# Ledger of designs, part 15: peptides against a protein of PDB entry 4BOS

Target 1, 163 residues: chain A of PDB entry 4BOS
Amino acid sequence: PVLTRTVVPADNSCLFTSVYYVVEGGVLNPACAPEMRRLIAQIVASDPDFYSEAILGKTNQEYCDWIKRDDTWGGAIEISILSKFYQCEICVVDTQTVRIDRFGEDAGYTKRVLLIYDGIHYDPLQRNFPDPDTPPLTIFSSNDDIVLVQALELADEARRRRQ
Target 2, 163 residues: chain A of PDB entry 4BOS as posed
Amino acid sequence: PVLTRTVVPADNSALFTSVYYVVEGGVLNPACAPEMRRLIAQIVASDPDFYSEAILGKTNQEYCDWIKRDDTWGGAIEISILSKFYQCEICVVDTQTVRIDRFGEDAGYTKRVLLIYDGIHYDPLQRNFPDPDTPPLTIFSSNDDIVLVQALELADEARRRRQ

## One batch from the design tools (peptide; aimed at target 1 A10 D70)

Design b1_p14_6_s2 (made by RFdiffusion4, then SolubleMPNN; from b1_p14_6, 8 letters changed)
Fold by OpenDDE base, seed 2:
Structure b1_p14_6_s2 (fold): chain B 163 residues (1-163), chain A 14 residues (1-14)
Amino acid sequence: as target 1 above (163 residues)
Amino acid sequence: DERLAEAEAARALS
């Protein structure tokens, strides 16, 4: 088995496309972003005490309007929200630093998904199998630390190619 | 939540 990167469109919604891909078991749907954005806005709006201006950097309502725009970028807060919503750990390997940011690591989730990030773009990661009849795996056990090592190796190779 | 506190700095840039 080998961990591979699926390149999604380099639009303003690559994070949402990437998350959707991994949590849905490998479904590439570049049109998923509007609904994903609305989902996040709905969650944020539902708990203004937790998602405060201090956390959001803007009022709860302003954030909801902002994130629903098709030209705004998702980041850590959106990943955190999606991790909680999908009840899985979201691991983001950064090709610039060759480090993994783990979202939801303290929540006790049994599943994890992986993204690769280069500072301006997110892509999903998947495990391919030698058997052509076995579809790629995007949802891993939270105990599968081998996949994290493989992700770091993938990121390190990507970093070396850019230097 | 520490991840939320660092959210703005961790956003992708154009």
Scores: peptide ipSAE 0.032, ipTM 0.706, DockQ to the pose 0.045
OpenDDE base, seeds 1, 3, 4, 5: peptide ipSAE 0.031, 0.032, 0.030, 0.031; ipTM 0.708, 0.697, 0.697, 0.708; seed 5 fails the geometry check

Design b1_p14_6_s3 (made by RFdiffusion4, then SolubleMPNN; from b1_p14_6, 8 letters changed)
Fold by OpenDDE base, seed 2:
Structure b1_p14_6_s3 (fold): chain B 163 residues (1-163), chain A 14 residues (1-14)
Amino acid sequence: as target 1 above (163 residues)
Amino acid sequence: DERLAEAARARALS
């Protein structure tokens, strides 16, 4: 078994495409972004007390309008929201620092998914198996630390290739 | 908006 990267389009919505891919078990759907953006906006709008201007950097309404644009980039706030929505830990391995940022790690989720980030682009990660009839795995146990090691190795290799 | 894009990228990871 090997951890591999699926390159998704760099169309300003790579985060949403990547999250959708891993949480849906390996479904690549570049057209999922508008609905994902609307989902996030709906969640934010539903709880203005929690999603305050202090957290969002703009008013609740302004954020909702902003995130629904097709050219705005998601980040930590959106990942946190999606982690809560899908009830899974979202682990992002950064190829620039070779570090993993874990979202939802304190929530007690039993599942984790992995993304790889290079500072300007997100891609999903999956585990491929030798048996061609066994589909790639995108949803891992939150106790599977081997996949985190593999993600770090993948990020380190990516960093070396850029030097 | 380049400024917004940069800010969004800065928000990508915690």
Scores: peptide ipSAE 0.063, ipTM 0.706, DockQ to the pose 0.062
OpenDDE base, seeds 1, 3, 4, 5: peptide ipSAE 0.046, 0.039, 0.053, 0.037; ipTM 0.703, 0.731, 0.746, 0.727

Design b1_p14_6_s4 (made by RFdiffusion4, then SolubleMPNN; from b1_p14_6, 7 letters changed)
Fold by OpenDDE base, seed 3:
Structure b1_p14_6_s4 (fold): chain B 163 residues (1-163), chain A 14 residues (1-14)
Amino acid sequence: as target 1 above (163 residues)
Amino acid sequence: SARLAEAAAARAAA
């Protein structure tokens, strides 16, 4: 089994496209972004006490209006929200630092998904199998440390290619 | 997707 990267469009919504891809089992749908943004906004709006200005860096209402724009970028806040919503750990391997940031690691989720990040763009990761009839896997056990090693290897190779 | 829209609507009602 080999971990591979699926390149999604380099638009302002690559994070949402990538998350949707992995949590839906490998469905590439660039059109998912508007609804993903709306989902984030509605979650944030539903709990203004938790999603405070201190956390958001702007008022709850301002954030909701901002994240629903098609030209704004998602980040750690959005990943953490999506991790909680989909009840899975979201692991982001960074090709610049060759490190993995784990979102939702304290929640006790049994599943994890993986993204690769180059400092600007997000792409989803998937495990391909030798059997061509076996579909790629995007949702892994939270105990699968091999996939994390493979993700680091991918990131390290990507970093070396850019040097 | 329809599922995402439905989930968003549910959150808005909470």
Scores: peptide ipSAE 0.025, ipTM 0.682, DockQ to the pose 0.031
OpenDDE base, seeds 1, 2, 4, 5: peptide ipSAE 0.025, 0.024, 0.025, 0.025; ipTM 0.660, 0.671, 0.657, 0.665; seed 5 fails the geometry check

Design b1_p14_7 (made by RFdiffusion4)
Pose (drawn by RFdiffusion4):
Structure b1_p14_7 (pose): chain A 163 residues (1-163), chain P 14 residues (1-14)
Amino acid sequence: as target 2 above (163 residues)
Amino acid sequence: PPKPPIPPKPPPAP
């Protein structure tokens, strides 16, 4: 089986669309983004002690309004939040310098999902099977460290191809 | 206002 990127629309909400795709087992639904952003705002507003002005670069309320727009990009804050909400490890494979940032690293989730990130875009990763009957898989066991190795290699290849 | 432009994504491997 081969680790594969599926290209979601680069409409400013790719982070949310990619996370949704992988946690829902392979469903592409761009319309999920406004609701996922509202979920983020709900969680950010609920903990102003943690989500401080120093962390957000603005007030808690300003950040909530900002993230609810259809043109702002999700990042580490959003990913950390979505990992907990969905109770899975979210592994971002960064093809800029070829590394993996593992959200939910120490929460002991049983599940793991992967996104590929080039510094500008987010797309979901999935495992494809050469058997006509076996659909792609987007959720992997936390014990499954080989998929992380395959993702690192895909990151190398993706970096070479992009250049 | 309109959304900021985003460059095209690189193509995936065949």

Design b1_p14_7_s1 (made by RFdiffusion4, then SolubleMPNN; from b1_p14_7, 6 letters changed)
Fold by OpenDDE base, seed 4:
Order: C-alpha cells, then structure tokens, then sequence
Structure b1_p14_7_s1 (fold): chain B 163 residues (1-163), chain A 14 residues (1-14)
C-alpha cells in the first residue's frame, strides 16, 4: 500500500476541501467549503472567551464574518476546530520543513487523517491498495505511525522536487 | 489573498 495525495483545487478553500475529503472517506467535494466555513464561524462564535481577539487577531464577530468569505484562507485555528468537530487527529505534513504537525494529538482520538501542506496549499492524503476493489483509506488508526512515515516520505520527495 | 498559517499546534498569540 502506498500513500498518495489527491490534488484539490487551489481556490482558497483547499484546506476545507482537503479535510472534508479525508474525514468523509475520500469524497472530493470542493463545494463543501461554504458550509465548513460556516461551521467554523459557528464554533468560533460559540466561545468568545476562548476565541478572543488575542487568538483571532480580530474581534470574534469580525473573524466569523471573515472566515465565511469565499476568498479567505483557513489555518491552524480551522484545523484545530475541525479536529475537535470530527473527533480525529489531523496530521499535517509540511513539504517545506518535512515535519508533521499533529492537531488533536492530546485529545485521545482513535482516528487520524492526513493532509500535505506546502506553505500555500493543502491536499489530502490517502492510502491506496494493490487490490483495485479495495477503496483508498483516508482514516487511519491514531496508532498507525507507518502512515506518518509515509507522509514524511511524500513530503521529502515533494521538497526535493522543488529544491 | 492572505496565506494560510504554517500549521502550528497553537494559534499565534500577541
């Protein structure tokens, strides 16, 4: 089995599309972004004490309005929120640094999903199997460290292609 | 547009 990336559109919503892809078992739906953005806004709005100006860089309400725009980029805040919402660890492998940032790692989730990030774009990762009748896997055990190694290999290869 | 934050495990603080 090999870990591969599915390239999603670079339409400012690649993070949302990528997360949706992996948590839904490999469903590519770029149209998912508006609803996911709204979900983020709802969660942010629900806890203004935590999601403060210090965290958001703007008022809670302003952030909610901002993230719901179709041209704003999600980041660590969104990944953290989505990890909690989907009750899974979200592992982001960075092709620039060849490191994995694990969101939700302390929450005790039994599942993990993986994204690959190059500094300006997110793509989802999936495990493909030799058997064509076996669908790709996007949701892994949180104990599956092999997939993390494979993700690092992908990132390293990607980095070498650019450097 | 604004670039996505390099994934830190915590949001940036002032």
Amino acid sequence: as target 1 above (163 residues)
Amino acid sequence: GPPPAVPPKAPPLP
Scores: peptide ipSAE 0.043, ipTM 0.721, DockQ to the pose 0.040
OpenDDE base, seeds 1, 2, 3, 5: peptide ipSAE 0.044, 0.041, 0.043, 0.040; ipTM 0.717, 0.715, 0.713, 0.705; seeds 1, 2, 3, 5 fail the geometry check

Design b1_p14_7_s2 (made by RFdiffusion4, then SolubleMPNN; from b1_p14_7, 8 letters changed)
Fold by OpenDDE base, seed 4:
Structure b1_p14_7_s2 (fold): chain B 163 residues (1-163), chain A 14 residues (1-14)
Amino acid sequence: as target 1 above (163 residues)
Amino acid sequence: GPAPAVPPRAAPLP
């Protein structure tokens, strides 16, 4: 079995598309972004005490309006929120640093999904199996550390191709 | 162009 990336469109919503892909078991749907942006805004708006200006860099309402635009980028805030919403770890392997940032790692989730990030773009990761009748896996056990090793290898290869 | 959001970080939000 090999861990591979599925390239999603670089349309400013790649984070949302990538998260949707992995949490839905490998469904590529770039049209999912508007609803996911609304979900983020809804959750942010629901807790203005936590999602303060200090966290958001702008007022709660301004952030909600901002993230709902079709051209704004999601980041760590969105990943954290989506991890909680989907009740899974979201592990992001960074090709620039060859490290994995694990969102939701303290929540005790039994599942994890993986994204690959290069500083300006997110793609989803999946495990492909030799048996063509076995579909790719996007949702892993939170105890599966092998997939993290494979993600690091994938990121390292990507970095080496660019240096 | 649009400003990017904060990239991934090791520590989750408090």
Scores: peptide ipSAE 0.048, ipTM 0.728, DockQ to the pose 0.067
OpenDDE base, seeds 1, 2, 3, 5: peptide ipSAE 0.048, 0.043, 0.046, 0.045; ipTM 0.727, 0.707, 0.721, 0.714

Design b1_p14_7_s3 (made by RFdiffusion4, then SolubleMPNN; from b1_p14_7, 6 letters changed)
Fold by OpenDDE base, seed 1:
Structure b1_p14_7_s3 (fold): chain B 163 residues (1-163), chain A 14 residues (1-14)
Amino acid sequence: as target 1 above (163 residues)
Amino acid sequence: GPAPPVPPKAAPLP
């Protein structure tokens, strides 16, 4: 088995598309972003004490309106929220630093999904199997540390290719 | 264009 990336459109919603892809088992749906943005806004709005201006960098209401725009970029806040919503660890391997940031790591989730990030774009990662008739896997055991090693290898290779 | 997304845990949530 080999870990590979699926390049999703760079349409300002790559984070949402990527998360949707992995949590849905490998479904590429670039049209998923609007609903996911609404979900984020709903969750943010539901807890203004936690999602304060200090965390959001703007008022709760302003953030909700902002994230629902189709041209704004999601980030760590969205990943954190989506990890909780989907009840899975979201692991993001950064090709610039060759490090993995784990969201939901202390929540006790049994599942993890992986994204690859280059500073301006997110793509989903998947495990491909030797049998071409076996569909790729996007949801891994939270105990599967081999996939994390493979993700780091992908990131390192990506970094070298940019040099 | 829009500002780039906040890198994961560059600005970690509490």
Scores: peptide ipSAE 0.043, ipTM 0.723, DockQ to the pose 0.068
OpenDDE base, seeds 2, 3, 4, 5: peptide ipSAE 0.041, 0.042, 0.043, 0.042; ipTM 0.717, 0.716, 0.725, 0.726

Design b1_p14_7_s4 (made by RFdiffusion4, then SolubleMPNN; from b1_p14_7, 6 letters changed)
Fold by OpenDDE base, seed 1:
Structure b1_p14_7_s4 (fold): chain B 163 residues (1-163), chain A 14 residues (1-14)
Amino acid sequence: as target 1 above (163 residues)
Amino acid sequence: GPAPAVPPKAPPLP
């Protein structure tokens, strides 16, 4: 088995598309972003004490309006929220630093999904199997540390290719 | 557009 990336459109919603892809088992749906943005806004709005201006960098209401725009970029806040919503660890491997940021790592989830990030774009990662008739896997055991090693290898290779 | 946050580990959710 080999870990590979699926390149999703760079349409300002790559984070949402990528998360949707992995949590849905490998479904590429670039049209998923509006609903996911609404979900984020709903969760943010539901807890203004936690999602304060200090956390958001803007008022709760302003953030909700902002994230629902189709041209704004999601980030760590969105990943954290989506991790909790989907009840899985979201692991983001950064090709610039060759590091993995793990969201939901202390929540006790049994599942993890992986994204690859280059500073301006997110793509989903998947495990491809030797049998071409076996569909790729996007949801891994949270005990599967081999996939994290493979993700780091992908990131390192990506970094070298940019040099 | 605004750059996605270089994912700093976000604060823990409540």
Scores: peptide ipSAE 0.045, ipTM 0.739, DockQ to the pose 0.040
OpenDDE base, seeds 2, 3, 4, 5: peptide ipSAE 0.039, 0.040, 0.043, 0.040; ipTM 0.702, 0.721, 0.713, 0.692; seeds 2, 5 fail the geometry check

Design b1_p14_8 (made by RFdiffusion4)
Pose (drawn by RFdiffusion4):
Structure b1_p14_8 (pose): chain A 163 residues (1-163), chain P 14 residues (1-14)
Amino acid sequence: as target 2 above (163 residues)
Amino acid sequence: SPPLIDESRRNFDL
């Protein structure tokens, strides 16, 4: 089986659309983004002690309004939040310098999902099977460390191809 | 709708 990128629209919501794709087992639905952003705002507004002005670079309310727009990019704050909401490890494979940032690293989730990130875009990763009957798989066991190795190599190859 | 982001950085198959 081969680790594979599926290209989602680069419409400024790719982070949400990629996360949704993987946590829902392979469903591409760009319309999920506004709701996922509202979920983020709900969680950010619920903990102003943690989501401080220093962390957000603005007021808690300003951040909530900002993230609810259809043109702002999700990032580490959003990913951390979505990992907990969905109760899975979200592994971002960064093809800029070829590394993996593992959200939910120490929460003991049983599940793991992968996104590939080039500094501008987010796309979901999935495992494809050469058997006509076996659909792609987007949710992996936390014990499954080999998929992380395959993702690192895919990051190397993606970096080479992009250059 | 906001403008689309450039696709050139990921214009290849993986």

Design b1_p14_8_s1 (made by RFdiffusion4, then SolubleMPNN; from b1_p14_8, 9 letters changed)
Fold by OpenDDE base, seed 5:
Structure b1_p14_8_s1 (fold): chain B 163 residues (1-163), chain A 14 residues (1-14)
Amino acid sequence: as target 1 above (163 residues)
Amino acid sequence: APPLLPRDAIDFEL
């Protein structure tokens, strides 16, 4: 089995598209972003005590209005929220540093999904199998450390190509 | 708690 990258559009919403892809088992839907932005805003608005200005960098209301814009970028805050919503660990491998940032690692989730990040753009990762009749896998066991090694290898190769 | 990551970008479509 080989871990591969699916390139999604660089349209300011690649994080949302990438997360949707992996949590839905490999469904590419760039049109999912507006609804996911609304979902995040709804979750943030529902818990102003936790999602405080200290966490958001702006007031709860300001963040909700901001994240619903089509041109604002998602990052660690949004990944954390989506990890909780989908009840899975979200692992982001960074091609600039060849490191994996794990979101939801302390929550006890049994599933993990993987994204690749280059400092600007997010893409989803999937495992392809030799048998063409076996569809790619995007949802892994949280105990599958091999996929993390493969993600690091993929990121290292990407970094080398850009240097 | 994981660190803040740079946010996703437009490099081609816009």
Scores: peptide ipSAE 0.046, ipTM 0.712, DockQ to the pose 0.073
OpenDDE base, seeds 1, 2, 3, 4: peptide ipSAE 0.042, 0.039, 0.045, 0.041; ipTM 0.714, 0.720, 0.700, 0.734

Design b1_p14_8_s2 (made by RFdiffusion4, then SolubleMPNN; from b1_p14_8, 8 letters changed)
Fold by OpenDDE base, seed 2:
Structure b1_p14_8_s2 (fold): chain B 163 residues (1-163), chain A 14 residues (1-14)
Amino acid sequence: as target 1 above (163 residues)
Amino acid sequence: APPLVSREAIDFDL
């Protein structure tokens, strides 16, 4: 088995497309972004006490309007929200630093998904199997340390290719 | 943990 990257469109919504891909078991659907943006806005709007200006950097309402735009970029806030919503760790490996940041790592989730990030663009990661009849795996055990090692290897290789 | 910011300013350094 090998961990591989699926390149999704760089259309300002790559984070949402990537998350959707991994949490839905490998479904590539760039058209999912508007719905995911709306989902995030709905969650934020539902808890204005937690999602305050201190967290959002803008009012709750302003954020909701902002994130629903088709040209705004998701980041750590959105990843955190999606981690909570899908009840899984979202692990992001950064190709610039060769580091993994884990969202939801302290929540006790039994499952994790992985994204690769280059400072601008997000892509999903999946494990491919030698058996062609076995579909790629995008949802891993939170105890699977091998997948994290493989993610770091992918990031390190990507960084070396840019040098 | 990385700061809760948009992708434009996100930092994944620990």
Scores: peptide ipSAE 0.045, ipTM 0.729, DockQ to the pose 0.049
OpenDDE base, seeds 1, 3, 4, 5: peptide ipSAE 0.042, 0.040, 0.040, 0.034; ipTM 0.738, 0.719, 0.707, 0.703; seed 1 fails the geometry check

Design b1_p14_8_s3 (made by RFdiffusion4, then SolubleMPNN; from b1_p14_8, 8 letters changed)
Fold by OpenDDE base, seed 4:
Structure b1_p14_8_s3 (fold): chain B 163 residues (1-163), chain A 14 residues (1-14)
Amino acid sequence: as target 1 above (163 residues)
Amino acid sequence: APPLLSTEAIDFDL
């Protein structure tokens, strides 16, 4: 089995597309972004006490309006929200630092998904199998440490190519 | 808290 990267469009919504891809088992649908943004806004709006200005860097309402724009970038806040919504750990391997940032790691989720991040763009990761009849896997066991090692190897190779 | 993963994002813990 080999961990591979699926390049999604760089349309300012790559995070949402990438998350949707992995949590839905490998479905590439860039058109998912508007609904994903609305989902996040709805969640944030539903709990202004938790999603405070201190957390958001802006008022709750301002954030909701901001994230629903089609050109604003998702980041750690959005990943955290999506991790909780989909009830899975979201692991982001950074090709610049060769580190894995884990979102939801303390929540006790049994599943994890993986993204690769280069400082600007997000892409989803998947495991391909030797048997062509076995579809790629995007949702892993939270106990699968091999996939994390493979993600680091993938990121290290990417970093090496860019140095 | 997870690190910044966007130019306009901040770290966030659930």
Scores: peptide ipSAE 0.042, ipTM 0.737, DockQ to the pose 0.040
OpenDDE base, seeds 1, 2, 3, 5: peptide ipSAE 0.042, 0.041, 0.038, 0.038; ipTM 0.726, 0.710, 0.732, 0.726

Design b1_p14_8_s4 (made by RFdiffusion4, then SolubleMPNN; from b1_p14_8, 9 letters changed)
Fold by OpenDDE base, seed 1:
Structure b1_p14_8_s4 (fold): chain B 163 residues (1-163), chain A 14 residues (1-14)
Amino acid sequence: as target 1 above (163 residues)
Amino acid sequence: APPLLSTDAIDFEL
């Protein structure tokens, strides 16, 4: 078993495409982005007290309009929201720092998914198996720390390639 | 501090 990176398009929606990929079991669908953006906007709009201007950096309505644009980038806020929505940890390994940022780590989720981030682009990670008839795994146990080690190894190698 | 995971969006962990 080896952890591998699936490169998704750099079309301003790579975060959403990557999250969709891992939470849906390895389905690459760049067309998912508009609905993913709408989902986030709907969640934010539903609770203006929680998703306040202080958190969003803009009014609730302004954020909703902004995130639904096809050219705006998702970040930690969107990852946090998606983690809660899908009820899983979203672990982002950063190739610039070789660190993993875990979203939802304190929520008690039993599942985790992994993304790799290089500072401007997100890609999903998956575990491939030697048996070609065994599909890749994108949803891991939150107790599977081996996958986190493998993610760090991927990030470290990526950083070395850029040196 | 919350991680910086975007260049054009606010990075804050909820």
Scores: peptide ipSAE 0.040, ipTM 0.736, DockQ to the pose 0.042
OpenDDE base, seeds 2, 3, 4, 5: peptide ipSAE 0.033, 0.038, 0.033, 0.036; ipTM 0.704, 0.727, 0.717, 0.725

## One batch from the design tools (peptide; aimed at target 1 D70)

Design b1_p15_1 (made by RFdiffusion4)
Pose (drawn by RFdiffusion4):
Structure b1_p15_1 (pose): chain A 163 residues (1-163), chain P 15 residues (1-15)
Amino acid sequence: as target 2 above (163 residues)
Amino acid sequence: KPGERLDLPLQPYVP
């Protein structure tokens, strides 16, 4: 089986669309983004002690309004939140310098999902099977460390191809 | 629409 990127629309909401694709087991639905952003705002507004002005670069309310727009890009704050909400490890494979940032690293989730990130775009990763009957898989066991190795290699290859 | 983002490190944020 081969680790594969599926290209989602680069409409400013790719982070949310990509996370949704992998946590829902391979469903591409761009319309999920406004609701996922509202979920983010709900969680950010619920903990102003943690989501402080220093962390957000603006007021809690300003951040909530900002993330609810259809043109702002999700990032680490959003990913950390979505990992907890979905109760899975979210592994972002960064093809800029070829590394993996593992959200939910120490929460003991049983599940793991992967996104590939080039500094500008987010796309989901999935495992494809050469058997006609076996659909792609987007959710992996937390014990499954080999998929992380395959993702690192895909990151190397993706970096070479992009250059 | 033009994209907009925050300049933040890509890392987990844990309380």

Design b1_p15_1_s1 (made by RFdiffusion4, then SolubleMPNN; from b1_p15_1, 9 letters changed)
Fold by OpenDDE base, seed 5:
Structure b1_p15_1_s1 (fold): chain B 163 residues (1-163), chain A 15 residues (1-15)
Amino acid sequence: as target 1 above (163 residues)
Amino acid sequence: MAGTREDIPLKEYKK
């Protein structure tokens, strides 16, 4: 089995497209972003005490209006929200540092999904199998540390290619 | 028009 990267469009919504891809078992839907953005805005608006200006960098209302734009980028706060919503650990491997940032790691989720991030763009990761009749896997056990090692190897190779 | 470059870095605002 090999961990591979699926390149999604660089249309400012790559994070949402990538998350949707992995949580839906490998479905590429570039049109999913508007609803994902609205979902996040709804969650943020529902708890203005927690999602304060200190957390958002802007007022709750300003953030909700901002994230619903089609040209704004998601980041750590959006990943955290989506981790809770989908009840899974979201692991992001960074090709700049060859490190994995784990979201939801202390929540007790039994499942994890993986993204690769280069500082600008997000892509989803999947495990391919030698048997062509076995579809790629995007949802892993939270106890599967092998996939994390493979993600680090993939990121390290990407970094070396840029040098 | 150009997309908004305002982004939240992966290492920031982690919940």
Scores: peptide ipSAE 0.041, ipTM 0.679, DockQ to the pose 0.520
OpenDDE base, seeds 1, 2, 3, 4: peptide ipSAE 0.040, 0.039, 0.030, 0.039; ipTM 0.706, 0.693, 0.673, 0.701; seed 2 fails the geometry check

Design b1_p15_1_s2 (made by RFdiffusion4, then SolubleMPNN; from b1_p15_1, 8 letters changed)
Fold by OpenDDE base, seed 2:
Structure b1_p15_1_s2 (fold): chain B 163 residues (1-163), chain A 15 residues (1-15)
Amino acid sequence: as target 1 above (163 residues)
Amino acid sequence: LPGTREDIPLKEYKK
């Protein structure tokens, strides 16, 4: 089994598309972004005390309006929210640093999903099996550390290609 | 694409 990258469109919504892909078991749907953005805005709006200006960098209302725009980029805040919503660890391997940032690692989730990030673009990762009749896996055990090693290998290769 | 890297920080605003 090998870990592979599925390139999603660079349309300002790559994070949402990538998260949707992995949490839905490998479904590529670039049109999911508007609904994903609304989901995040709804969660943020539901708890203005927690999602404060200090956390968001703008007022709760301003953030909700901002994130629902079709041209704004999601990042760590959105990943954290989606991790909690989907009750899974979201691991992001960064090709610039060859490091993995784990979101939700302290929440006790039994599942993890993986994204690859280059500083401006997110793509989902999946495990491909030698049996062509076995579909790729996007949801892993939170105890599967082999997949993290494989993600680092992908990031290192990507980094070397850019140097 | 519109926006910059700072628009999508990875670790800085982890919750």
Scores: peptide ipSAE 0.042, ipTM 0.701, DockQ to the pose 0.471
OpenDDE base, seeds 1, 3, 4, 5: peptide ipSAE 0.038, 0.031, 0.038, 0.039; ipTM 0.716, 0.687, 0.717, 0.718

Design b1_p15_1_s3 (made by RFdiffusion4, then SolubleMPNN; from b1_p15_1, 9 letters changed)
Fold by OpenDDE base, seed 4:
Structure b1_p15_1_s3 (fold): chain B 163 residues (1-163), chain A 15 residues (1-15)
Amino acid sequence: as target 1 above (163 residues)
Amino acid sequence: MKGTREDIPLKEYKK
């Protein structure tokens, strides 16, 4: 089994498409973004004490309006929220640094999903199997540290391709 | 055409 990348469209909503892909077991749906943006806005609006101007860089209401636009980019705030919403650890391997940022690592989730990030674009990761009848795996055990090693290897290979 | 990035980068934000 090998860890591979599925390239999703660079349409300003790649984070949402990528998260949806991995949490739904490998379903590519670029049309999922509007509803996911509204989900983020709903959660942000529900807790203005936590999602303060210090965290958001703007007022709570301004952030909600901003993230619901079809041309704004999601980031760490969105990943943190989606990790909690889907009750899974979201591991993002960064090809620029060859490091993994783990979201939800302190929550005790039993499942983890993986994304690859290059500084401007997110893609989902999946494990492919030799048997063509076995579908790719996108949801892993939170104890599966091998998949994290494989993600680092994939990121290192991506970095080598750009250098 | 891409929109501008105004989100917090991964390495600068942890919950």
Scores: peptide ipSAE 0.039, ipTM 0.695, DockQ to the pose 0.553
OpenDDE base, seeds 1, 2, 3, 5: peptide ipSAE 0.038, 0.039, 0.032, 0.029; ipTM 0.670, 0.687, 0.669, 0.667; seed 5 fails the geometry check

